# Peptides against a protein of PDB entry 2AKA: the designs that were tried, part 133

Target 1, 299 residues: chain A of PDB entry 2AKA
Amino acid sequence: MEDLIPLVNRLQDAFSAIGQNADLDLPQIAVVGGQSAGKSSVLENFVGRDFLPRGSGIVTRRPLVLQLVNSTTEYAEFLHCKGKKFTDFEEVRLEIEAETDRVTGTNKGISPVPINLRVYSPHVLNLTLVDLPGMTKVPVGDQPPDIEFQIRDMLMQFVTKENCLILAVSPANSDLANSDALKIAKEVDPQGQRTIGVITKLDLMDEGTDARDVLENKLLPLRRGYIGVVNRSQKDIDGKKDITAALAAERKFFLSHPSYRHLADRMGTPYLQKVLNQQLTNHIRDTLPGLRNKLQSQL

## One batch from the design tools (peptide; made by RFdiffusion4, then SolubleMPNN)

Design b2_p21_3_s3 (from b2_p21_3, 14 letters changed)
Fold by OpenDDE base, seed 2:
Structure b2_p21_3_s3 (fold): chain B 299 residues (1-299), chain A 21 residues (1-21)
Amino acid sequence: as target 1 above (299 residues)
Amino acid sequence: SSQAELERILEEVDELVKKLA
């Protein structure tokens, strides 16, 4: 069972190389969220490294296929530059930025062409995610006026697929009823069968308020439930606060919070990784017979 | 070639499907 995710990774790489990714409904997890929802921080916390582009507005401008592979060694590889092993994750960030700019230019446009990044680490579980551009309503800089619709169209290419699970990332310090992530998930998954909710910024909620009802799956129920996480603050990121220390602080937050203490064992980034690994593995197992038939028909 | 790789992957998928059945 541990080999199912790596098998799908090989399929993803092979189909990317031949330009047929759009025709395959591969079992995968698409990550969706509004701009500044904390999506990038969640992904970096999985790796334990700062490696994603940062800035205001749209950070992810191309789909990022992030393949996490448990290994005794720690390094990253890009599909577009095979044979180069990255051990400095700042160089990984720079390569993402350079490869993005090569295709989109410097006007902060978007492209549907994926970047494929594989990260080997002893600190990760086997997990593949497709990070998608953050949903926005306001163009920034030289972005086209219809950027909102371009992003939505790109997201729909992934989230409408039957074998796509949806990781919907929503900030707790905003009205969850207006969450861009939950809205798009509800549109394509009205019964909540494929959606996993992630609630970020729980530490930034107004005093006297909490997200307990959401986390207990009582407000907007999803079959796969909700998991709360606490990311590093922008000050912590700028100050290069260690991610390991941040994960310890996250655990302390849930254990010490009166509204979340009883949920603490089912919250936080490490638990989220475990859940996603298990759900993806099971999903691959369930879809593999159908995938075999589709693959055979394309040969 | 990419085609040869896909064929190898298909064989692996076939074997896994058999194990899961």
Scores: peptide ipSAE 0.181, ipTM 0.803, DockQ to the pose 0.706
Fold by OpenDDE base, seed 4:
Structure b2_p21_3_s3 (fold): chain B 299 residues (1-299), chain A 21 residues (1-21)
Amino acid sequence: as target 1 above (299 residues)
Amino acid sequence: SSQAELERILEEVDELVKKLA
């Protein structure tokens, strides 16, 4: 069963190579959330490396198919740069930026053409995620005034697919009822069957407030539940706090917090990664017969 | 070729489906 994710990875790569990716309802997890919701930090925490573009506004401007593969070695590979192994994750970041700019130009526009990045690491579980542009209502730079709708349309290409799971990333220090991630998820998954909730910035909530009811799946219930995480603060990032230390701090946060201590074993980035691995594996298993039939009909 | 690779993958998918059935 552990080999199911790598199998789908090969399918993704093959379909991307032939330009048929958009027409296939592959079992996958799409990551959605508003700008600054913490999506990139969650993904980097999985890898344990800083490798995603950072900045204000829309940072992710192309879908990033992030294929995590457990391995004894640590390196990254891009589908568009076959044979090149990246061991410096700063170079990975630069390549993402360069490849994005190559397609979108300098206007900070978006493109629906995915970047396929595979990361081999002893620190990851097998997991594939599609990181999508952050939802925004405010154009920046030379972006077109309808950038919000362009992003939305791009997201809808993924999240409307029946075999797409949705990782909805929402910050706890904002009104969760107004979460862009949860809104779009509710729109395309009204019964909450395909959505996994991630609550970030729990450490930034006002004193005396907590997201316990959300995390216990009592407020906005999702079949697949919610997982809280604590990402590095901007101060931590600027101070070059390593991700390992951040993960330890995250664990400490949940264990020491009166509202979350009882949930601590079902919270945090490592648990999230495990859950996503299991959810994706099971989802692939469940959808594979249908996928086979569809593929056979196209031969 | 990409097509040949796809065909191989499809065969693998078919085999897996049969095993899971």
Scores: peptide ipSAE 0.171, ipTM 0.798, DockQ to the pose 0.683
Fold by OpenDDE base, seed 1:
Structure b2_p21_3_s3 (fold): chain B 299 residues (1-299), chain A 21 residues (1-21)
Amino acid sequence: as target 1 above (299 residues)
Amino acid sequence: SSQAELERILEEVDELVKKLA
């Protein structure tokens, strides 16, 4: 069977080129979460490279359509810079920052115009994600006072679409009842049919506490369940700790933790990547007949 | 060129839909 994810990648590229992205309900996974929820770390762990902008406040300021493609070679390509192959992922990070600043200016504003990035790697499964700006309540720097509402409006353009799956990223060391990701997911997906929960920062929970009930899908049930992950610490990121070593530490964490050992084979970044690949593939298959009709109406 | 590309993609989608049916 031909890979369905590459087909959707071609659709995304074609629609981006004609500027009609907002009118298309493409099968996709939108990544949502509060600032510092760990979204960027999850995406970088899939690739095994540091390539996303870092900093305080709002880091992602444009939607990033991240297309992961399994390949024998490792390189990245941008839709806005066709023909240029990036093999240095630091240059990928710099290009994201430059392209963001080109459109948003220097005031740290946001734009709904996506950046399309394709990463070829032997270490990835075929997977496409749309990384969205982190939800915030506090403007920073020269951001407009209504930045919170601008971000929410941007997110709603994606997550309200029926064919959009929602990857809701929530930190375990914060009250899940106050999770920005789960709140927005509940607003647009009240039955929990389109939402996949990711729980980060499990290693940062207070001693004697755990997220077992959440991970077992007993506290805030989602049809598609929850997957726990352990990201690199900020110290590890700053120290350029190897992501492969971090993935081994993540595996060890789940296996050795009394509350999570029984779930260990259904936790961690590698399992999350596999689940997302399968979920997206199945979702494309289910929506493909409707997608044909939608394409005909756009011509 | 963008229109032609969309038409090619539509044909590919149509073929895949037929295979999945």
Scores: peptide ipSAE 0.245, ipTM 0.840, DockQ to the pose 0.704
Fold by OpenDDE base, seed 5:
Structure b2_p21_3_s3 (fold): chain B 299 residues (1-299), chain A 21 residues (1-21)
Amino acid sequence: as target 1 above (299 residues)
Amino acid sequence: SSQAELERILEEVDELVKKLA
């Protein structure tokens, strides 16, 4: 069963090479959320490295197919530069930026053409995620005035697919009723069958407020439920605070919080990673027979 | 070729499906 995710990774790479990525209904998890919702921080916490572009506005401007592979060694590889092993994750960040700019130019435009990044690490479970551009309403820089709709159209190419699970990332310190992630998820998954909710910024909620009802799946029910996480603060990120220390602080947060203590074993980044691995594995198993038939018909 | 690779992958998928059945 552990080999199912790597198999799908090979399929993703092969389909990307032939330019059919947009038309394929591969079992995958698409990550959606508004700008600054904490998506990049969640992904970096899985790897335990800082490797994603940072900045204001739209940071992710191309879909990033992030393939995490458990390995005894730690390095990254890009599909667009096969044979080059990256051991410095700052170079990984730079390559993402360079490859993004190569296709989109310097105007901060977007492209639906994915970047395929594989990360081998002893600190990860096998997991493939598609990080999508953050939803925004305000163009920045030289972005076209319709950038909001371009992003939405791009997201819809992924999240409308039957075999796509949706990781909806929402910050707790904002009105969840207005969550861009939950809104788009509800649009394409009205019964909440394909959506996993992630609630970030629980540590930034106002005193006397909590997200207990959401995390207990009582407010906006999803079949696959919600998982709360605590990411590094922007100050901690800028100061390059160690992710391992941040994960320990996250654990302490849930254990010490009166509203979350009883949920602590089902919260946090490590638990999220485990759940996503299991959910994706099971999803691949369930969809693989249908995928075989589709592949056979296309060849 | 990419086509040949896809055919190989299909064979692998088929084998795996048989194991899961």
Scores: peptide ipSAE 0.217, ipTM 0.819, DockQ to the pose 0.719

Design b2_p21_3_s4 (from b2_p21_3, 13 letters changed)
Fold by OpenDDE base, seed 1:
Structure b2_p21_3_s4 (fold): chain B 299 residues (1-299), chain A 21 residues (1-21)
Amino acid sequence: as target 1 above (299 residues)
Amino acid sequence: SAQEELEKILEEVDELVEKLK
């Protein structure tokens, strides 16, 4: 069962190489959220490295197929640069930026063409995520005036697929009822069957407020529930605070918070990784027979 | 080729699906 995710990764790579990815409903997890919702920080916390582009506004401008593979060694590989092993994760960040700019140009536009990145690490569980551009309402800089709709259309190409699970990332310090992530998830998954909620920025909530009702799945129920996480602050990121130390602080946050202590064993980045690994593995198992039949009919 | 790799993966998928039954 542990080999199901790597098998689907090989399928993803093969289909990406032949340009047929648009017609395939592969079992996958698409990550959706508003700009600055904390999506990139969640992904970096899984790897334990800073490797994603940073900045204001739209950071992710192409879909990033992030394939995490448990290994005794630590390195990254891009599908577009076969045979090159990256051990410096700053170089990984630079390659993502360069490859993004190569396709989108300098106008900060978006492209639906995915970047395929595989990360081998002893610190990860087998997990594949598709990071999608953050939803925005306001064009920034030289972005096209219809950038909001372009992003929405791109997201819809993924999240409308039946075999796509949706990781909806929402910040707790904003009105969750107005979460862009939860809105788009509800639009394509009205019964909440495919959506996993992630609540970020729990440490940035106003004093005397909490997200307990959301995390207990009582406010906006999802079949797959909600998991709260605490990411590094921008100050911590700029100061290059170690992710391992941040994970310890996250654990301490949940254990010491009166509203979350009873949920602490079902919160935090390590638990999220475990849940996503299990959810994806089970989802692949359930969808694989149907996928086989579809693939055989296309060849 | 990518097509040959895909065919190989599909064979592995077939075998795995049969094991999961």
Scores: peptide ipSAE 0.275, ipTM 0.855, DockQ to the pose 0.765
Fold by OpenDDE base, seed 2:
Structure b2_p21_3_s4 (fold): chain B 299 residues (1-299), chain A 21 residues (1-21)
Amino acid sequence: as target 1 above (299 residues)
Amino acid sequence: SAQEELEKILEEVDELVEKLK
């Protein structure tokens, strides 16, 4: 079973190279959330490196197919520049920015053309995620006035697919009933069969409030449940706080919080990685026979 | 070629599907 995710990665790369003429419903996890919901921080916490673009407004402007591969070595490789191994993750960030700008221009527009990034690391489980642009209502800079709808249309290309799992990222310090991530997930997955909830910013909730009912799957039930995480603050990111230290602080947060202590073994970034690896592996296993038949019919 | 790689992957997929039965 350990080879299922790498096998699907090879399929993803092959289809990207031939051109997306084959609308293949590949088993994958799409990451959705509003702007500033904490999506980029969750992904960086998986890798243990700062490598994603940062800034105000829309940070992710193209789909990022992030292929995590457990390896004895640590490096990154892009599909658009094969053979170049990146060991400096700041250079990875710069390459994402440059490749994004090459296609979208300087107007902060979006493009549906994916960037394929593979990260080899001893600190990751095998896992493939598709990071999608953050949902927004307000155009910034030279963005077109209909940018909200362009983003939604792009997200729908992924999340409507039957074999797509949805990682819905919502901040706890906002009204979860109005979460953009949970709204779009409910629209395309009304029975909550394909959606995994991630709750960020639990450390930023008002005093005397908690998200226990959500994390216990009692408020807005999902079949696959919810996992809470604590990301680095913007101050910690700007101060270049080490991700390893942040993961230790996250563990301490859940263990010491009176509302979350009993859930602590089913919370945090390491647990989320494990769950996503298992969910994706099982999902690939279940969908692979159907995928084989579809592929054979197209050749 | 990308086509040859796809054919190879399909063979591996087929073998794996048979093992999962």
Scores: peptide ipSAE 0.250, ipTM 0.845, DockQ to the pose 0.756
Fold by OpenDDE base, seed 3:
Structure b2_p21_3_s4 (fold): chain B 299 residues (1-299), chain A 21 residues (1-21)
Amino acid sequence: as target 1 above (299 residues)
Amino acid sequence: SAQEELEKILEEVDELVEKLK
């Protein structure tokens, strides 16, 4: 079953090359969340490298199809520059920025045209995620005044698809009832069948407060549940704190916290990777017969 | 071509679907 995700990756690449059919409903996981919710940090923690654009406001401005492939070697490849292997992940970041700017221009606009990035690494499980622009209400710089709605419309193109799982990323230090990620997920998945909750910033909650009830799936139940993670702080990222050290600190956080100790084995970035790999694999298996029939009817 | 690749992938999908039954 480990080959199911790579098979879908090949489908994604082929469809991207032919020109994306708006009706394409591939089994995939779309990552949604407000700006600064910690989406990019979660993805970088999977790879163990800093490679995503950084900054304030809208950082992701095109969908990023991130294909993680377990391999004995570590390198990245872009679909738009086939044959070029990137071993420096800073160059990966620069290429994402350059390719984004090539299409959107310098006005910090958005485009629905995906960037396809494949990362081979011994440190990853097979996993494909679509990182989407962070939801925002306030245009910055030369962004169009309707940028909020443009982002929303872009997200809806992905999350409304029946075969799309939703990774809803919400910070714990904000009211989860007002989570942009959970709101959009509830809009398109009212029964909570396709949504996986990720709770970030658990280490930034006020003293005497915790997200135990959320993580135990008691407050806002999702069929696929919630997984808490602790990302590096922006200061740690700027200081180039090692991701391995951050993962160890995350484990220590859950084990030592009175409210989360009993959940520690079902929390953290490594567990999230495993769960997403398993859920995506199973989801592909379940949807593949229908996808086959649909594709055959279009040929 | 991308079309040829898609056809190959579909063949693999067919085989895999049959194995998963």
Scores: peptide ipSAE 0.253, ipTM 0.846, DockQ to the pose 0.728
Fold by OpenDDE base, seed 5:
Structure b2_p21_3_s4 (fold): chain B 299 residues (1-299), chain A 21 residues (1-21)
Amino acid sequence: as target 1 above (299 residues)
Amino acid sequence: SAQEELEKILEEVDELVEKLK
């Protein structure tokens, strides 16, 4: 079972090299959410490194195929620059920015062409995620007025695929009924079969309020349920607060909160990573026979 | 080539599918 995710990674790389991204229905997890929902922070918490572009507005402007591979060594590599091993994750961030700008230009435009990044680490489980641009209604910088629709169209290319699981990231300190992530997920997955809910910013909720009903899967039921996480604050990120310390604080948060204590063992970033690994592995297993048939028909 | 690699991967996929039955 441990070899299923790496096998699909090789397929992803091969298809990316051939330029057949549009026709791919590979088993994958697409990460969706509004701007500032905490998507990038969740991904960085998996790796335990700061490596994603940061800033105001749309940060992710191309799909990022993030392939996490458990290894005894820690380094990253890009499909577009084979043979180069990155051990400094700041350089990884810079390469993402440079490669993004190479295709989109400097006007903060978007492109549907993925960046393929593989991260080897002893601290990760095998897991592949496709980070997608954050949904927004407000153009920033030199972005076109229709940027909202461009982003939506890009997301739809992924989330409409039958073999695509959806990691819907929503902040708890906003009205979940207005969650961009849950809205798009409901549109393409009305029965909630392919969607995994992530609730961020639980620590930023108003006093006397909680997301217990959501996390218990009672408010907006998803077959695959919800997992709450606590990310670093923007101040902590800017201050380069250690992710390990943040993960400990997250654990403490759930254990000490009256509304979440009973759920604490099924919450937090480490549990989320485990669940996603298992969900993806099982999903690959279930879809692999169909994938084989499709691939054979295309040869 | 990328196509040759794809063919190799497909062979591996086929083997895995058979093992999963």
Scores: peptide ipSAE 0.257, ipTM 0.849, DockQ to the pose 0.763

Design b2_p21_4_s1 (from b2_p21_4, 14 letters changed)
Fold by OpenDDE base, seed 4:
Structure b2_p21_4_s1 (fold): chain B 299 residues (1-299), chain A 21 residues (1-21)
Amino acid sequence: as target 1 above (299 residues)
Amino acid sequence: SAAAELEALLEEVDRLAASLQ
């Protein structure tokens, strides 16, 4: 059963190589959320490395298919440069930026064409995620005035697919009822069957407030529930705080917080990674018969 | 098994991909 994710990854790579990837409803998890919701920080916390572009405004401008593979060695490979092994994750960041700019140009435009990145690591579970551009309402720089709608249309190409699970990332220090991630998820998954909620920035909530009702699945119920996480602060990122130390601080946060202590074993980045691995593996298994039929019709 | 069937389909896709290069 554990080999199902690597098998689907090879299939995804094969179809990408023949240009048919856009028409295949492959089992996957799309990561959605507003700008600065903490999507990229969640992905970096899984790898334990800083490797994603950072900055203000729209940072992710192409879909990033992130294939995590448990391995005895640590390195990254891109589908667009097969055979090159990256061991420096700063070079991985630079390659994402360069490959993004190659397709979108210098005007901070967006493209629906994915970047495919595989990361081998002893610190990851087998998991495939698609990082999508952050939802925004305000064009920056040379972006077109309709950039909000262009991003929305790009997200809809992924999240409308029946075999797409949705990782909806929402910050706790903002009105969760107005979460861009939960809104788009509710539009395409009104019964909450495909959506997994992630609540970030729990450490940045106002004193005397908590997200307990959300995390207990009482406010906006999802079949797959909610998982709270605590990412590194921007100060911690700028100070190059180690991700392993940040994960220890996250565990301490949940254990020490009066509102979350009883949930602490079902919270945090390591638990999220485990849940996503299990959810994706089960989802692949359940969709394999339908996938086979679709593949046979395209071969 | 469903996995073995998918591997066979993958091999066929790889063959097709190689023919398009």
Scores: peptide ipSAE 0.038, ipTM 0.666, DockQ to the pose 0.058
Fold by OpenDDE base, seed 5:
Structure b2_p21_4_s1 (fold): chain B 299 residues (1-299), chain A 21 residues (1-21)
Amino acid sequence: as target 1 above (299 residues)
Amino acid sequence: SAAAELEALLEEVDRLAASLQ
């Protein structure tokens, strides 16, 4: 079973090399969320490194195919610069920014052409995610006035695929009914069969409020449920707070919180990573016969 | 080369799909 995610990674790499990425309904997890929803922090917490671009507005401007591979060594590789091993994750961040700017220009525009990044680490489970641009309604800088629709159209290329699971990232300190992630997920998955809810910023909720009903799957039911996480604050990121220490603080948060203590074993970033690995592995198994038939028909 | 890689991947998918049935 451990070989199924690496198989899909090889398929993704092969199809990326031939320029056919858009037509392939590969079993994958697309990550969707509004700007500042905490998507990048969730992905960095899986790796245990700061490696994603940071800033105001749309940070992810191209799809990022993030292939996590459990390994005895820690390094990253890009498909666009094969054979170069990155051991400094700051250089990984700079390469993502440079490669994004090379294609989109300086106008902070978007491109549907993915960046393929593989991270080998002893601290990860085998997991492939597609990080997508954050949904926004407000153009920033010299972005085109229709940037909202360009992002939406890009997201729809991924999330409409039947073999795409949707990791819908929503902040708890905002109205969940207004979550852009859950709205787009509900549009393309009205029965909630392909959607996994992630609730961030649980530590930033107003005193006397909680997301218990959401996390118990009672408010907006998803078949695959919801997982709460606590990310580092911007102050913690700027202060270079260690991700391992942040994960320990997250565990303590759930265990100590009266509303979440009973859910604590089904919450937090390590549990999310485990669930995503299992869900993706099972999803690949279920879709592999259909994928075989599709590949055979294209030859 | 790309076609040969796709064929090799198809064979691998076939092998794995057969093992999962």
Scores: peptide ipSAE 0.089, ipTM 0.743, DockQ to the pose 0.679
Fold by OpenDDE base, seed 1:
Order: structure tokens, then C-alpha cells, then sequence
Structure b2_p21_4_s1 (fold): chain B 299 residues (1-299), chain A 21 residues (1-21)
């Protein structure tokens, strides 16, 4: 089977270079969730590296097109500085911050202009994700009072597209009925055809509570189902806990938990990555004929 | 194949992108 994800990555890069990013409904996965829902931690767990901006408030302020490519070598490249290979992922984090600040200025505003980052690694499957700003109701610092609406409008530019899959990231230690991710997904995908649920913070649920009914797709059914994950705690991140050790702890969590043991083979970050790779590959294949016709009409 | 056709279209887009730089 042809590497369909790398083909779409080349199209994304080409359209970004000509400034026509918004005109084509490219098959992609947009990552949505409330502030502190664990989106960045899920993406870092796929790579096995700390490379995303961290901090208080709105951390992701531009869309990040993250292109994961399976390779024998480990390095990153940005589209805005093509040909520069980054092997230190701390330098990758600093470049994201610098490029964000260059466009948004010092007021911590947002911009709809994406950053395109490609990561080559032996530890990843081919996968492209668009990380979007976290939904928030409270402006932080010098952010405009309408920042909630600006973020929402930016997210809608991605998630309203027919060929956009939605990775809805929700924390288990909050009422799922109030999940910002599932609310926005339901507005644009009321039948749950394009939405994949990710449930984070399962390890932070109150004693005697569980998310079993959610993970079994019984509470809020999605056609593509739900996958539970356990991310590193903020203490583990600050302590530089190895992601490989965190993935082993995640596996142990699901296997040892009475409510999740029977689901353990369909849970966790490695399974999520596999499912997303397969779903994106199939989605690209199914949309390719329509995409070709659209491309031909624009050329 | 749809993929081969898309690659040909991509090459055209890449040429256009290069001409606009």
C-alpha cells in the first residue's frame, strides 16, 4: 500500500508555500480540547520527546501541523527554515516559541497561520495532526477580552471541513458532558462520524469513580470510539521522567485497574497512535478521488 | 492510480510555489 500520509504531507507543504492553506479540504486530523486537557502531552508521547511549549494559560497560539514520519534517523525540520535539521528537541521547542512570538507579538495573541513541523523518528508511525489552541473562557495577561471567540473561530476554520477528522481530547477528572472538545465536535459532527474521543487523566479520577461507560462507547457514542490514555503528571514532566517509562506505567495502569483491565489492549498511547495512523490512511484513500478533482480544478 | 495522478498535480503545485518565491 502506498504511503498516503507522506503524499498528503507534501501537498500540505506545497499549499503552505503558495499561501493557499485554507482553500483545499485536505484529509487531516485536528486536535481539539479545553485548556490543560492534555493535548500537548499526547503529542509528545507519540514522539517520545519533550518539544512543545509549556506554561500557564494559552500555550498553543498558532495551529501546529505536526507531521510524524517513520525513519531510521531522529530529527525535526520546520517548513519556515527548510534544510535545517534539529536533533535537540529543546531547540525544536524554542523554535516553536520564537516563530509564534514573531507573528503574534508580545501580547500572547493568536494567529491562524500554521507552523509546519516534520519529525522523523524510528519510534513513530506515519501520522499528521494539527494541534489547535486550547479552548478557554478566561483571557490571560494582555490577551484581548474576546480571545475565547477568536480561538473558537480559528478552530471552526479546521473542524467544519468535511475531510477533517476531529481528535477530541477530554479529561476524565471533569464532567464529560461539559467537555469543550466534545461540545465543539458535536456542533460540526452531530452524528459522530468524524470524531475520535481521547480520554486523559484517568489516573486522576476520584476513588470509586471510573470512565468505563465512556471508554466502552456507551455514554456518548462516537462511530470511531474512545481511547483512554495516561499522561505524565506535571511533577513527572518537571522531574524529566522518561516517556518510555511513562508508557510502561500507562500499560500497567490499564492492566491493573479493575474497570479497565478488559479494555487494556485497546487503550494507551501506542494503541492510539496505531488507530490514528490506520484511520488517517483509510480516510486519505477514500478522499483522494475528490481531492484530485478539486486540485485539478484549481491548477 | 489516484495517487500517481495526485503526485503529478503536486509537481505542478511545487513548480508554481517555486515561481512565486
Amino acid sequence: as target 1 above (299 residues)
Amino acid sequence: SAAAELEALLEEVDRLAASLQ
Scores: peptide ipSAE 0.050, ipTM 0.679, DockQ to the pose 0.057
Fold by OpenDDE base, seed 2:
Structure b2_p21_4_s1 (fold): chain B 299 residues (1-299), chain A 21 residues (1-21)
Amino acid sequence: as target 1 above (299 residues)
Amino acid sequence: SAAAELEALLEEVDRLAASLQ
């Protein structure tokens, strides 16, 4: 089967270059979740590199269109830096920060203008994700008092589109009924047709508690179900724990946990990446006839 | 031109859409 994801990536790049990003409902996966829900850690675990901005509060301040491309080589390219190949992923992080600050200024404001990042790697499946700013209720630093609503409005520009799948990232160590990700997903996808649940921080749950009912799709059922993941702790990140070692620890966690062992083959970051690749590929196939008609009407 | 690239992409989409029917 021809790689449908690279075709959509070329369409995304072309539309970004002509400024028509607003009118085309391209098949994509938007990543939504509260601040510190673990969104950035999930994306870094797909790449196997530390390359996303880190910090307290709102770290993602612009949409990041992350195009993962399976390749024999490992490098990154930005659409705004044509011809520059990044082989150091720390330089990728610095470029995201610099390009974010160039548009938003120093006041930690947000912008709806996406950053387009393509990562070539032998360790990834073809996958395109849109990382969105984390939902917050509390302005930090010089953020405007209405920052909650600005973030919400930005997210709504993506998640209201019918061809947008929603990767709803929720931490297990917080009340799932109060998950910002699941709330926004339920608002725009009340039947749970477009939503994939990700449960992070399963290793940080209180002793004697588990997310089994959630992961078994019994508590808040989604048609596409839930996938549990274990990200690196802040201590592991600060200690420069290798992502490959973290993925091995994640597998061990699910296999050794009494509540999750029976689900272990349908859990973890590698399984999530596979599911997202398959879901996106199928979604592109299903939406391609409609996309053709829209493209033809714009010529 | 961006227009020529878009036309080429549309032709590719057309070919793919036809192969999926």
Scores: peptide ipSAE 0.150, ipTM 0.762, DockQ to the pose 0.662

